# Designs tried in a protein design run: peptides against a protein of PDB entry 5VZU. Part 158

Target 1, 271 residues: chain A of PDB entry 5VZU
Amino acid sequence: GRTLEDIFHEHMQELILMKFIYTSQYDNCLTYRRIYLPPSRPDDLIKPGLFKGTYGSHGLEIVMLSFHGRRARGTKITGDPNIPAGQQTVEIDLRHRIQLPDLENQRNFNELSRIVLEVRERVRQEQQEGGHEAGEGRGRQGPRESQPSPAQPRAEAPSKGPDGTPGEDGGEPGDAVAAAEQPAQCGQGQPFVLPVGVSSRNEDYPRTCRMCFYGTGLIAGHGFTSPERTPGVFILFDEDRFGFVWLELKSFSLYSRVQATFRNADAPSPQ

## One batch from the design tools (peptide; made by RFdiffusion4, then SolubleMPNN)

Design b2_p23_3_s4 (from b2_p23_3, 14 letters changed)
Fold by OpenDDE base, seed 3:
Structure b2_p23_3_s4 (fold): chain B 271 residues (1-271), chain A 23 residues (1-23)
Amino acid sequence: as target 1 above (271 residues)
Amino acid sequence: NKELLEKIEERLSKLDIYGYESV
């Protein structure tokens, strides 16, 4: 009978064949599209730009990290047999920070899974509530039939006067203690380790992280069949490195900034 | 057994991020 290993081996052979077919198409026709670097904003979590990542059997891939208000996106610059160039490989919700446990509990995959799934449920609830507010506003343009009903003279009902005394109660100005948003302590990075059973192509990942966020990753079959979003964790290590934990896949991808300087890569200013 | 293998195969076909070394 087929084993899990046999299925995996067959899948890897198919992936190599698809990679070969995909690469061989470049010999016949090349379409070039100019890519512009996203503009940097002061509120960006890190400088946007190109990052090199490792995607399992695909090897080295290039993604563009960009910021869109409270969301970040990783867009594939290099396509593969599963996910074409220009797709959003990761989408990060910067509203939903993930707090990692201590280093001992970080080794427990079930603990990370619990934390991520609780955040996923909150994101789902917020999307349902926000969908209801947008729906109610459209309804009541009922036709104002302007029937001119005649001016009946309303009678002068009388002037009752009484005396209500001015109670002086000098309510003290309650000090609105502005909850000082504690400046996000750019404190020492938290110790970081992958959970047991999360596969990393390289064990040489950063052992400290600055912060983590909820995100979703895109997965698909060969030829971009049945694309779906899976839950994950975006891990910011430093200004030049981030990771993504694919929760359902039990995999980790490390991304490092491309240090190459590109001339004329900035988007033209909108005139 | 067969139904479990078919579900595993369907899941593996979506594993663009898996390397041979991850098994």
Scores: peptide ipSAE 0.024, ipTM 0.593, DockQ to the pose 0.108; fails the geometry check
Fold by OpenDDE base, seed 2:
Structure b2_p23_3_s4 (fold): chain B 271 residues (1-271), chain A 23 residues (1-23)
Amino acid sequence: as target 1 above (271 residues)
Amino acid sequence: NKELLEKIEERLSKLDIYGYESV
């Protein structure tokens, strides 16, 4: 019978063949497209731009990070055998911050999985509620001229009486100790470690993170077959580095800013 | 067995994000 090892070997052979086919196609005709850097906005979490991914069998991957209000987007600049260039590899919901536990509990994959799946469920609920409000608002413009049916005079039921004993019960004001939400000190990085069983191609990932957010990653088979969004965690390490934990895959991808200065790479101002 | 194998194969075709180092 086919073993898991046999299936892995076959998959790797197919991946090599696909890479060879795609590479060999470049010998015939190359189409060049100018890429513009997204404009930076004051409210952007970090400077938008090009990031190098250091994950997978694909080798060098380039992703454009851009910000769109409360969402961030990673767009593939380099294609691979599964996901072509121009696809949105990651979508980050900046409304849904993930709080990582302490280092001991960060090693527990089931704890991270629980936290992410709870946020995923909230995002689904918000999408369902927002869909209902948009649906109900269109239906009510029917001018029902409902004729005024005559007000029947319902009767004056009666009077009963007075006894006003003033019970002085001096309820002590329970000091609602407002748990002062300690202002998450935006400046000090939280200690960070990958959960046990999450694969990282490079063990040299940052051991402190600034913020984490819920997101989804795009996965597909070879030739962009059966594309789907899988839940994950966007991890902001610093101004030049972010990670993505692919939850269902149990993989970690590290992205580092391309430090090259591009002259005239700014998008032309919309005239 | 066949349906499980097909599901594993379909899943593995999406798992190349790990590269050779996770095999």
Scores: peptide ipSAE 0.024, ipTM 0.592, DockQ to the pose 0.113; fails the geometry check
Fold by OpenDDE base, seed 5:
Structure b2_p23_3_s4 (fold): chain B 271 residues (1-271), chain A 23 residues (1-23)
Amino acid sequence: as target 1 above (271 residues)
Amino acid sequence: NKELLEKIEERLSKLDIYGYESV
């Protein structure tokens, strides 16, 4: 029978052929859309911008990294046969840090899988709990049937007197020390290695990472069929490099900052 | 990516049916 390697090889050939067909068909009908670089914010994990990435079988792609509070987003600038341009290829939850094990245990795919799936379940629980609080608040506006109960003139019972002894209940305002979420200190870089069985297009990836976060990647069939989010790990290596481990695909994508300086790429300030 | 996963899963499911669980 065909080996797994044969299936991978055939699928990669199919993807290359599809890319060739797509590129060749569009040669005569190019539409240009201006893309602005997202503004940098002080609380951004790294400077937002364009990154070149490798999607294993998909090859080289361009992604825009942007930050949205406690979420980061990778938006496809280049499309592929599965995921068109403008789609959000990765979503990163900056609330859910992944702690990688030691270097020996990082080689164990099942350990990484366990860690990621535990975080996925927490994210799912938080989404369900937040959904219940929003649901209970709407239920109690039962239609007040405005029954016009008649104006019975209930009598003026008399004004009993004034003894306003001000009880100085000096309730000390309990200082709710808002636990200032310490800005996630750029942790000491830890040794990094891909688990056994996770494929990388290139073995030349950073062997030290700063931080990891839970994320989801978008996957689909050709023509953007049956799109779904798959769990993964966003890996921050440095200011100019990040990775994404596609857990279910057992694949690693490395993203490197596009070093090109673009003139007038900043969004016009809203006047 | 998804189609590759589906092809792998379909193949694995076929292998399981044929008793290749033991690798």
Scores: peptide ipSAE 0.019, ipTM 0.562, DockQ to the pose 0.056; fails the geometry check
Fold by OpenDDE base, seed 4:
Structure b2_p23_3_s4 (fold): chain B 271 residues (1-271), chain A 23 residues (1-23)
Amino acid sequence: as target 1 above (271 residues)
Amino acid sequence: NKELLEKIEERLSKLDIYGYESV
């Protein structure tokens, strides 16, 4: 029977063929859209910008990384047969840090899967609770028919009598032990390895990471059919490199900053 | 990537149905 390797090989051939067809068909009808680089903010995890990613099946892609408060987004600048340009290929929740285990336990895919799925469940619960608070708050604005309450006459405020004696009660200054906010440990890099069975295009990925976050990646069929978000791990390696582990796909994508400087790529100032 | 996952899942489901040991 066909092996999983045969199925994978056939699928890779189909993807290459589709990529060739798409590139060849559009040679005569290219629409160019100007891309603006997002402005850097002090609170950004790293400098936003263009990253080159290597996807196992799709080859080299360009993604724009941007920060939106407690969220980061990877937006496809290059499309592929599955996901068109302009789609959010990854969405990262910067509230939900993933703590990787020790290096030995990082080799266990099931351990990583457990950790990610537990975070996914917490994110779902928070979304449901926040949806309920937003739902209950909207329900009570029934139209208050402003019945014109009749002008009741201003009763004269009686005179404030004077003599409140100052009780001296010397409340001891309770030592507010300022819980020293442990300075957000500027994350000392921890050893990093991919779990067994997670495919990488090459073994040349950073072996230390700064921090990891829960995220979701966009997957779809050819022609952007049945798009869905799959759970994953965003891995920050350094200022110029991040990865994404696609949990269900058992794959890893490495992204490296595009070192080219672009003139006039800044967003127009909001007028 | 999705089609590969679907093909894998379809294949695994067939393997389970036919009692082929998961390789």
Scores: peptide ipSAE 0.018, ipTM 0.565, DockQ to the pose 0.058

Design b2_p23_4_s1 (from b2_p23_4, 10 letters changed)
Fold by OpenDDE base, seed 4:
Order: structure tokens, then sequence, then C-alpha cells
Structure b2_p23_4_s1 (fold): chain B 271 residues (1-271), chain A 23 residues (1-23)
């Protein structure tokens, strides 16, 4: 019978051929668009910019990481036969932190799956509740018929006088300003390992992570057919590396910062 | 040649439509 390796090898050859065909078809119609780097903000989890990501069988792709308040976004700069350039490959909810278990329990895919799916359901509930509040608030602007209320005349009410009652010096007790919990020093990384059965392109990934967040990854059939968002885990390793665990695909993408300095890549200041 | 390549491409496209979704 065909081995899983034979099937994978045939599939890889077919993907390479398709990538070649698509690339060659575009040779006659190359449109160049300038890409601007997102401006860095002080509240950004890491510096935004270009990352090279591992996409399993597609190989290396270029992704722009950007921050949008409590959300992070990975946008494909390079496309593949399934997902074209300009698509949001990953969307990260920075409000929904994933707590990884100990290193022994991190090997259990079902435990990670449970944790992620529980967060997914919370996110879904919050979206439904917030959708209801936004929906109910718009319904009650019935057209107030502007009845023209008649101009009643300005009665000049008189200038009552200056009574200077003395200020009692009520010494309000100093409210002990609750010491704002210093944001937990982001310094101690947690030991990290991929669950058993999660495929990585290589085993050379960081074995310590700073923090993890719930996110969704975009998947599609060939030719961008039936695109959908799948649950996953964004893993921050350091300033220059993050990962994404594609839960349903049992795959891991490692993203590493592109160290190239781009001159004039900053967005023009809004005039 | 060109016709065989086209038929090969169509067969490959049909196979790809049956592939699982990818990231």
Amino acid sequence: as target 1 above (271 residues)
Amino acid sequence: EEKELKELLEKIEERFKKLPKAM
C-alpha cells in the first residue's frame, strides 16, 4: 500500500507544481503594491513587522504582524494556492490568555484542545451578548415627531444676593490609593513543548514561551474555496519569535522576524 | 504536449479540490 510518506511526497510534488503554475501565470500581469510597516505603539505586545512563518507543506511564507488594540493580526504578504496574499492568516484575541499546563500535561493534545475550546465558547458568548446590546440600543429610535413647541417668552428672573457662608474645613480622610498591581514582569518564561501529534516543520522551536493567547487561523481549500476560521493558540516566545498552533489541523507554525531593515517602509504620516 | 499538460493540470486541479483545507 502507499505509505503516508509516499502520499505526502506526491502531495508535495503536486503543491510545488501548482505553485509553479500559479507563479508562471502571473509573470505576464505583475502588479506591484508598496507595503508599509505598521507604526509601533507603546502598548504593542512586540514590535509589529514582517515575519517568516512555516506553513507546513507550503513552506515559508511572509506575514505582517500588526496590533489593533486588544487584537493582533497576521496578514499574508505571500500567498499560496489555498490562501492568497492579503488574507488575515491569524487573528489573535489578546483579551483571552491561554494558560498552558505544566510541561507533562502540555504533551497531551486533548488537554490543550479542551483549554482552547473552553476559551472559544467564552469568546462566542461574549460576541453574542455584545451583539445583543448593540442590537437593542438601535431599535428604540422611533421617529420623534418634532412637534413645534411654541416660543414661550424669557422671564427675567432677578439677581439674588451675595450670602457668604463660611467654608467648614472638612478634612476628608486620605483614601489609600490601592497600589495598582504592577503589571506582572513579563520576564519568567514558561517551559514549552508541542503536544504529541502536532506536526512541526522542524523540532527547532523555542522551549520556553512568555505568554499564550486564543486566536483563530484561516484555512481554505485550493483556490481559496470554503474559507473558515479554526481555533488555535498564539504563543509568544520572544520579541522576534511567535508560534501558532492550528488545533484542528494539528499543525504548528513558527514565525521569526525578518531582520532586514527596510528604508522608507514607514506609513506616510496622515496629513 | 500542450494538450497533455492541460489534461494533467485539470486532473491535478480536480485532486486539489478534494484535498483537505490548508492554512
Scores: peptide ipSAE 0.304, ipTM 0.731, DockQ to the pose 0.840
Fold by OpenDDE base, seed 3:
Structure b2_p23_4_s1 (fold): chain B 271 residues (1-271), chain A 23 residues (1-23)
Amino acid sequence: as target 1 above (271 residues)
Amino acid sequence: EEKELKELLEKIEERFKKLPKAM
């Protein structure tokens, strides 16, 4: 019978053929768009820029990593038949850190699923609560009809309320020990392994991670049909490497920094 | 040749529309 590997191999051959045919058809009519590198900020989790990511059967794709306050975004620079170039392949919520269990429990896909889905539910609740506060404030400025109602005058009277004595209670200045924000310990890297049943293009991924965050990944059918966001885990390995676990797809993407230097790739200064 | 290649693409595309969503 056909193995899952045989089906995957046939699918990869068809994807390569489609990519070849599309590339050959556009050879005479290429539209070029200049891409600028995002500016680096001191509070950025790592330096923003170009990464090469592994996308299972699609192979290697180029992704721009950028930071937007407490969110990070991966934008496809190269597209595929499912997700076109310019789409946000991953969105990371840097407010919602994921704590990985010990190395033994990291092998359990159901444990990772539980942790991620609990964070997803918290994110959903915070979005609902914040949406209610913004909605109620604007409604009630009905037009105050300025009715001109009239003059009436009256005058009285001066009453003398009394001399309450100044009690001297010498409350000692309690030393508010400013809880020194413990400098975010550059956390010793945690041992890292993929859960059983999560596919990677290769086993050559970092076996130690710095931190993890909740995120969502964009998935679609062929031709960008029925696009949706699925829950996942952003994994920071180092300054030049991160991963994304696609929870529902049971897939892992490894992203490695493109070490090329580009001339005139900086964003134009805001005028 | 070009017509046969187009017909092959259309057949492949119709198969891929039935596949699960991908990333």
Scores: peptide ipSAE 0.314, ipTM 0.759, DockQ to the pose 0.876
Fold by OpenDDE base, seed 2:
Structure b2_p23_4_s1 (fold): chain B 271 residues (1-271), chain A 23 residues (1-23)
Amino acid sequence: as target 1 above (271 residues)
Amino acid sequence: EEKELKELLEKIEERFKKLPKAM
């Protein structure tokens, strides 16, 4: 019978063939679109720009990293047979930090899975609550009060009533215990290792991370069939490197900054 | 040539619809 390895090899050959055929068909009619680099903001987690990402069997792909308030986004610049160019391969929620356990417990996939799924449930609850507030605000189209006719100004009189005394109710200022924003320990990176059973293209990934966030990755069948978002972990290693753990796929993508300087690649200022 | 290439693509795409979703 065909082994899983035989099926994987045939799949890889067919994937390479598809990529070749698509590339060769486009050689007759190349549509060039200008890519603009996102503007850098002081509050951006790292400088936005182009990264080369590892996508397992697809190999290397180019992704644009951009920041949108408390969200980050990876957009495919190169597509593959599953996910075309221009799709948002990863979406990161910078509101939802993932705290990795110690190095021993990081090897446990079920522990990482638990942590990520707990955060996913919180994100889902927040979306449901925010959806209710936006829904109730639209329902009060109060009845158009018919314009009452201009009733004439009756003039009535001046009654004097008296001197109510000022009660000094000294309401104590309740100490709003400002939840001390735990200072982002920005300095010492945490030891990092992939869980057992998470596939990486190679074992050469950073073994120390600065911070992690909840995110979602886009997956689809070939031809962009049945696209869905899967839970994952964005891992910031340094200014030029980040990772994404695809939880359901048990895969890891390493992203490294494209060090090429592009002149005149800045987005036109919004007029 | 172009027709054979298109038929080959369609056959490959039909096989790939049965594969797991990817990134």
Scores: peptide ipSAE 0.294, ipTM 0.749, DockQ to the pose 0.750
Fold by OpenDDE base, seed 5:
Structure b2_p23_4_s1 (fold): chain B 271 residues (1-271), chain A 23 residues (1-23)
Amino acid sequence: as target 1 above (271 residues)
Amino acid sequence: EEKELKELLEKIEERFKKLPKAM
């Protein structure tokens, strides 16, 4: 019988062939768009830039990592038949750190799934609560029908005198010491292993991670049909490597920095 | 040749429409 490996190789060959056919058909009609590297900011978790990511049977894709406050974004620079170029393949919530269990419990897919789904539910609740506060503020501008209130006469209330001594109630400003959010210390590296049943293109991934965050990955059918965001785990390994665990797909993408220097790839300074 | 590649592409696409969503 065909092995799972045979089926995967056949599917990969078909994707390569399809990509070849499309590329050959469009050879005379290539439109080039300039891509700029995101500017680095001091608060960026790692240097933004180009990464090569593993996408299962699609093989290697180029992804731009960028930071947007408490969010990180992976944007496809290369697309595939499911997710086209320019789509946000991963969105990472840097507010929602995931604590991985010990190595024994990391092998349990259901434990990782539980941890991530609990974070997903918290994120959903926070989005609902923040949506309600924004909604209630707009409702009360009913059109005040400007009934012309009649000109009631200007009663000249008399000029009673000045002498109220200012009580210097020196209310000490309680220094609400804004608890300086300790810059998320790159925790001591934790041993890392993929759960049983999570597929990787190879077993060559870092076996130690710095930190993990909740994120969502974009999935779609062929031709970008019915696109949806699925829960996952962003794993920071080092300055040049991160991973994403796609829970619903039971897949792991490893992203490695593209070690290339691009001349004039910086965004033009906003004039 | 071009026609055969088109027919092959159409067959591959029709197969991929039946696959699960991918990343």
Scores: peptide ipSAE 0.372, ipTM 0.825, DockQ to the pose 0.845; fails the geometry check

Design b2_p23_4_s2 (from b2_p23_4, 13 letters changed)
Fold by OpenDDE base, seed 5:
Structure b2_p23_4_s2 (fold): chain B 271 residues (1-271), chain A 23 residues (1-23)
Amino acid sequence: as target 1 above (271 residues)
Amino acid sequence: KEKELKELLKKIEEKFKKLPKAA
């Protein structure tokens, strides 16, 4: 019978052949768009830029990491048959830190899944509550029927006098100590291992992580069919490496910084 | 040749439409 390896090789050959056919159909219609590196900000979790990521069967892909306040975004620079270039492969919520369990419990996929789904539910509740405050303010512009009720000249009741005793209500301004969100201290790195049953293309991933955050990953069928955002974990390893655990796919993608110096890759300052 | 390639492509595409979603 065909080995699992033979089936995998046939599948990979078919993927390569499809990519080849599609690229060959573009013929002379190749358009080049310049991509600029995002500007670095002081509050960025790591330097933004290009990362090479592992996407299982699709191989190596290029992702741009950028920061948008309390959100990070991975944008595909290279596309695949499922997720085209320019799509946001990952969206990270830097408000929602994931605390990984101890190393023994990290091997339990169900424990990681529980932790992430509890955070997902909190994120969903916060989105619903923030949606209600925005909704109530718009409702009550009922049509002011401009009934032209007639100008009855109601009389000038007299100007009673002046006693302006200044009550010095020295209301101490309660110092709303804005809890300065302590910059998420790069905590001591914790031991990191993938759960049992999470596939990695390579076993050579960092075995220590700095921080983890809740995120969502974009998945789709072939030809970008039925795209959806699925829950996952962003794993910060170091300044040049991060991972994403795709819970639904039971997959891990490792991203490593592209160690290339690009001349004139910065966006021109808006003049 | 071109027709056979189009038929092959279609067959491959129909196979891949049955695969799970991917990232």
Scores: peptide ipSAE 0.408, ipTM 0.842, DockQ to the pose 0.866
Fold by OpenDDE base, seed 2:
Structure b2_p23_4_s2 (fold): chain B 271 residues (1-271), chain A 23 residues (1-23)
Amino acid sequence: as target 1 above (271 residues)
Amino acid sequence: KEKELKELLKKIEEKFKKLPKAA
């Protein structure tokens, strides 16, 4: 019978051949472009730069992380058979923080999916409302010549009298103990575990995370067919590591900073 | 040989077009 090893070798040969086909289609038109590192800003969640991603069957990928106000962007520097180089693989909404449940409930994929889909619906509502305000503001420059309707004299209603006795009802001030939202100590990482049924290529992922945000990931078929944005979770582990949970794919991608110092990799200052 | 290779490549391409989308 075919061994699992025989099936694996056949699959690997097919993947290598597909990678070769896609690469060979571009063999006559290799354009080299210089890549510049994005400038760091004080308000950036972490230092922008190159990250090494470990996801999918395609091996090792390089992603550029950059910050754009309340959004972060992952851009593929290396392409694969599904998504070519230069595509925005992830878009992160830094306005929509995701609170992970306790460690026990983090094992439940359906709970994580619920939390993310609720945030997705809020983002969709905000986009619809912001679209309506931009539409309504342009229409009403019609010059309403408001003719001055004559001021009818409002009659003076009379001054009835004084007698309200002071009832001393000493209502005890119920101490509304404002539950002081303990400022989520920005410094202590929350315990982190992947949900059951989420695949990771590497089981050696960080077991604590700093923050999570709503994001969308780009998925496509081979040859960049039918590309779409899917909901996911950006997980900040530390200054040099982040993850992305792809909900629809039930997969996790780990990204680690490329620790190479590049000479003259900074964008030329706009003169 | 060249024709057989083109037919094999086409068969593989058609197989991979049926795979789930990936990131």
Scores: peptide ipSAE 0.311, ipTM 0.757, DockQ to the pose 0.760
Fold by OpenDDE base, seed 1:
Structure b2_p23_4_s2 (fold): chain B 271 residues (1-271), chain A 23 residues (1-23)
Amino acid sequence: as target 1 above (271 residues)
Amino acid sequence: KEKELKELLKKIEEKFKKLPKAA
């Protein structure tokens, strides 16, 4: 019978052949667009920029990481047959940290899946509650018929009465014990391992992570068919490396900063 | 050659349309 290795090699050969055929077809009609690096902000989790990501059989792809307040975004700079260039491959909610279990329990895919799906449900509830508050506020602007209030006359300016008695109501200042938000300790990096059954293209991933966040990844069939956002985990390793665990795909993508310095790649200052 | 390559590409594309979604 065909081995899994034989099937994988055939699939990889077919992908390489497709890439070759497509590249050769585009040689006569290439459109070039300048890509600008996003500006760095002090509050950015890491420096924004270009990362090389591992996408299983598709190989290495270029992703732009950018920060948008309490959200991070990975945008494909290179596309593949499933997800075209310019799509948001990952969206990270920096409001929703994922607490990884101990190293022993990190090997359990079902435990990671449980933790992520609980956070997904909280995000869904918060979106529903915020949608209700925004909905109720719009309902009460019934059209006030502006009845033309008649021009009532200019009645006179009655007098000065002075009585200034300052009531000294000594309201006791209730001690609002401001619960000191303990500064989120930039926690010592915790040991990190992929769950059993999560596929990685390379086993050489960082074995320590700084923090994790809830996120969603874009998946689609060939030709960008039936695109959907699936739950996952963004893993910050260091200033130059992050990962994404795709729960539904049972896969891990490692992203490493492109160390090349680009001249004239900074976004033009907004005039 | 070019026709055969287009036919082969089409065959590969039709195979890959049956694969699960990917990232």
Scores: peptide ipSAE 0.424, ipTM 0.854, DockQ to the pose 0.880
Fold by OpenDDE base, seed 3:
Structure b2_p23_4_s2 (fold): chain B 271 residues (1-271), chain A 23 residues (1-23)
Amino acid sequence: as target 1 above (271 residues)
Amino acid sequence: KEKELKELLKKIEEKFKKLPKAA
């Protein structure tokens, strides 16, 4: 019988052949577009820029991380047969933190799935409520027919007098205890492990994380067929490393900063 | 030869369209 290794080997040969065919078709007409690095902002969770990502069978891909207020975005700079270059591979909601359980319960995929799906439902509810408030405001521009009702002279009703005595009530200055925003303790990184049955390309991932957020990942069939956003977890490890857990795929992608310095890669200042 | 290769490539493409979605 065919082994799992024989099936995998045939599948990999076919993937290499497909990649070669697509690459050879593009060699006849290459369009080059300049890519600019996103400007860094003080409120950015980490410095935006280029990251090398591990995508299962496709190998090493380049993703640009950028920040857009309460959202982060991973954009493919290199494409694959499923997701082409320029697509948003991940979209992260920085409003919705995910609290990981203890290290023992992190092994349980169903527990992580439960936590993420509860956050997904909250995000969906907030989107429905915010959609209702925007709808009601537009309705009431009824045409004000300017009927010119005539100037009837309404009479001079009389000037009742001014006797407002000033009550002196000396309200004590309540001490506005400025709630010192406790500096978000850059707490010791939480111990991190992948759930059992989540595939990683490399077991050499960071074993501590700073924080996690809800996000969505783009998945598709070959040739970008039936693209959809699936729930996942963005994991911030450090300034130069993040991960994404794809719940539906039961896979993990590790992203590491590209340390190359580019001359003239900054966006031109808006004049 | 070239026709047989085009038929093989089409068969491979049709196989990959039936695979699970990926990231």
Scores: peptide ipSAE 0.342, ipTM 0.774, DockQ to the pose 0.819

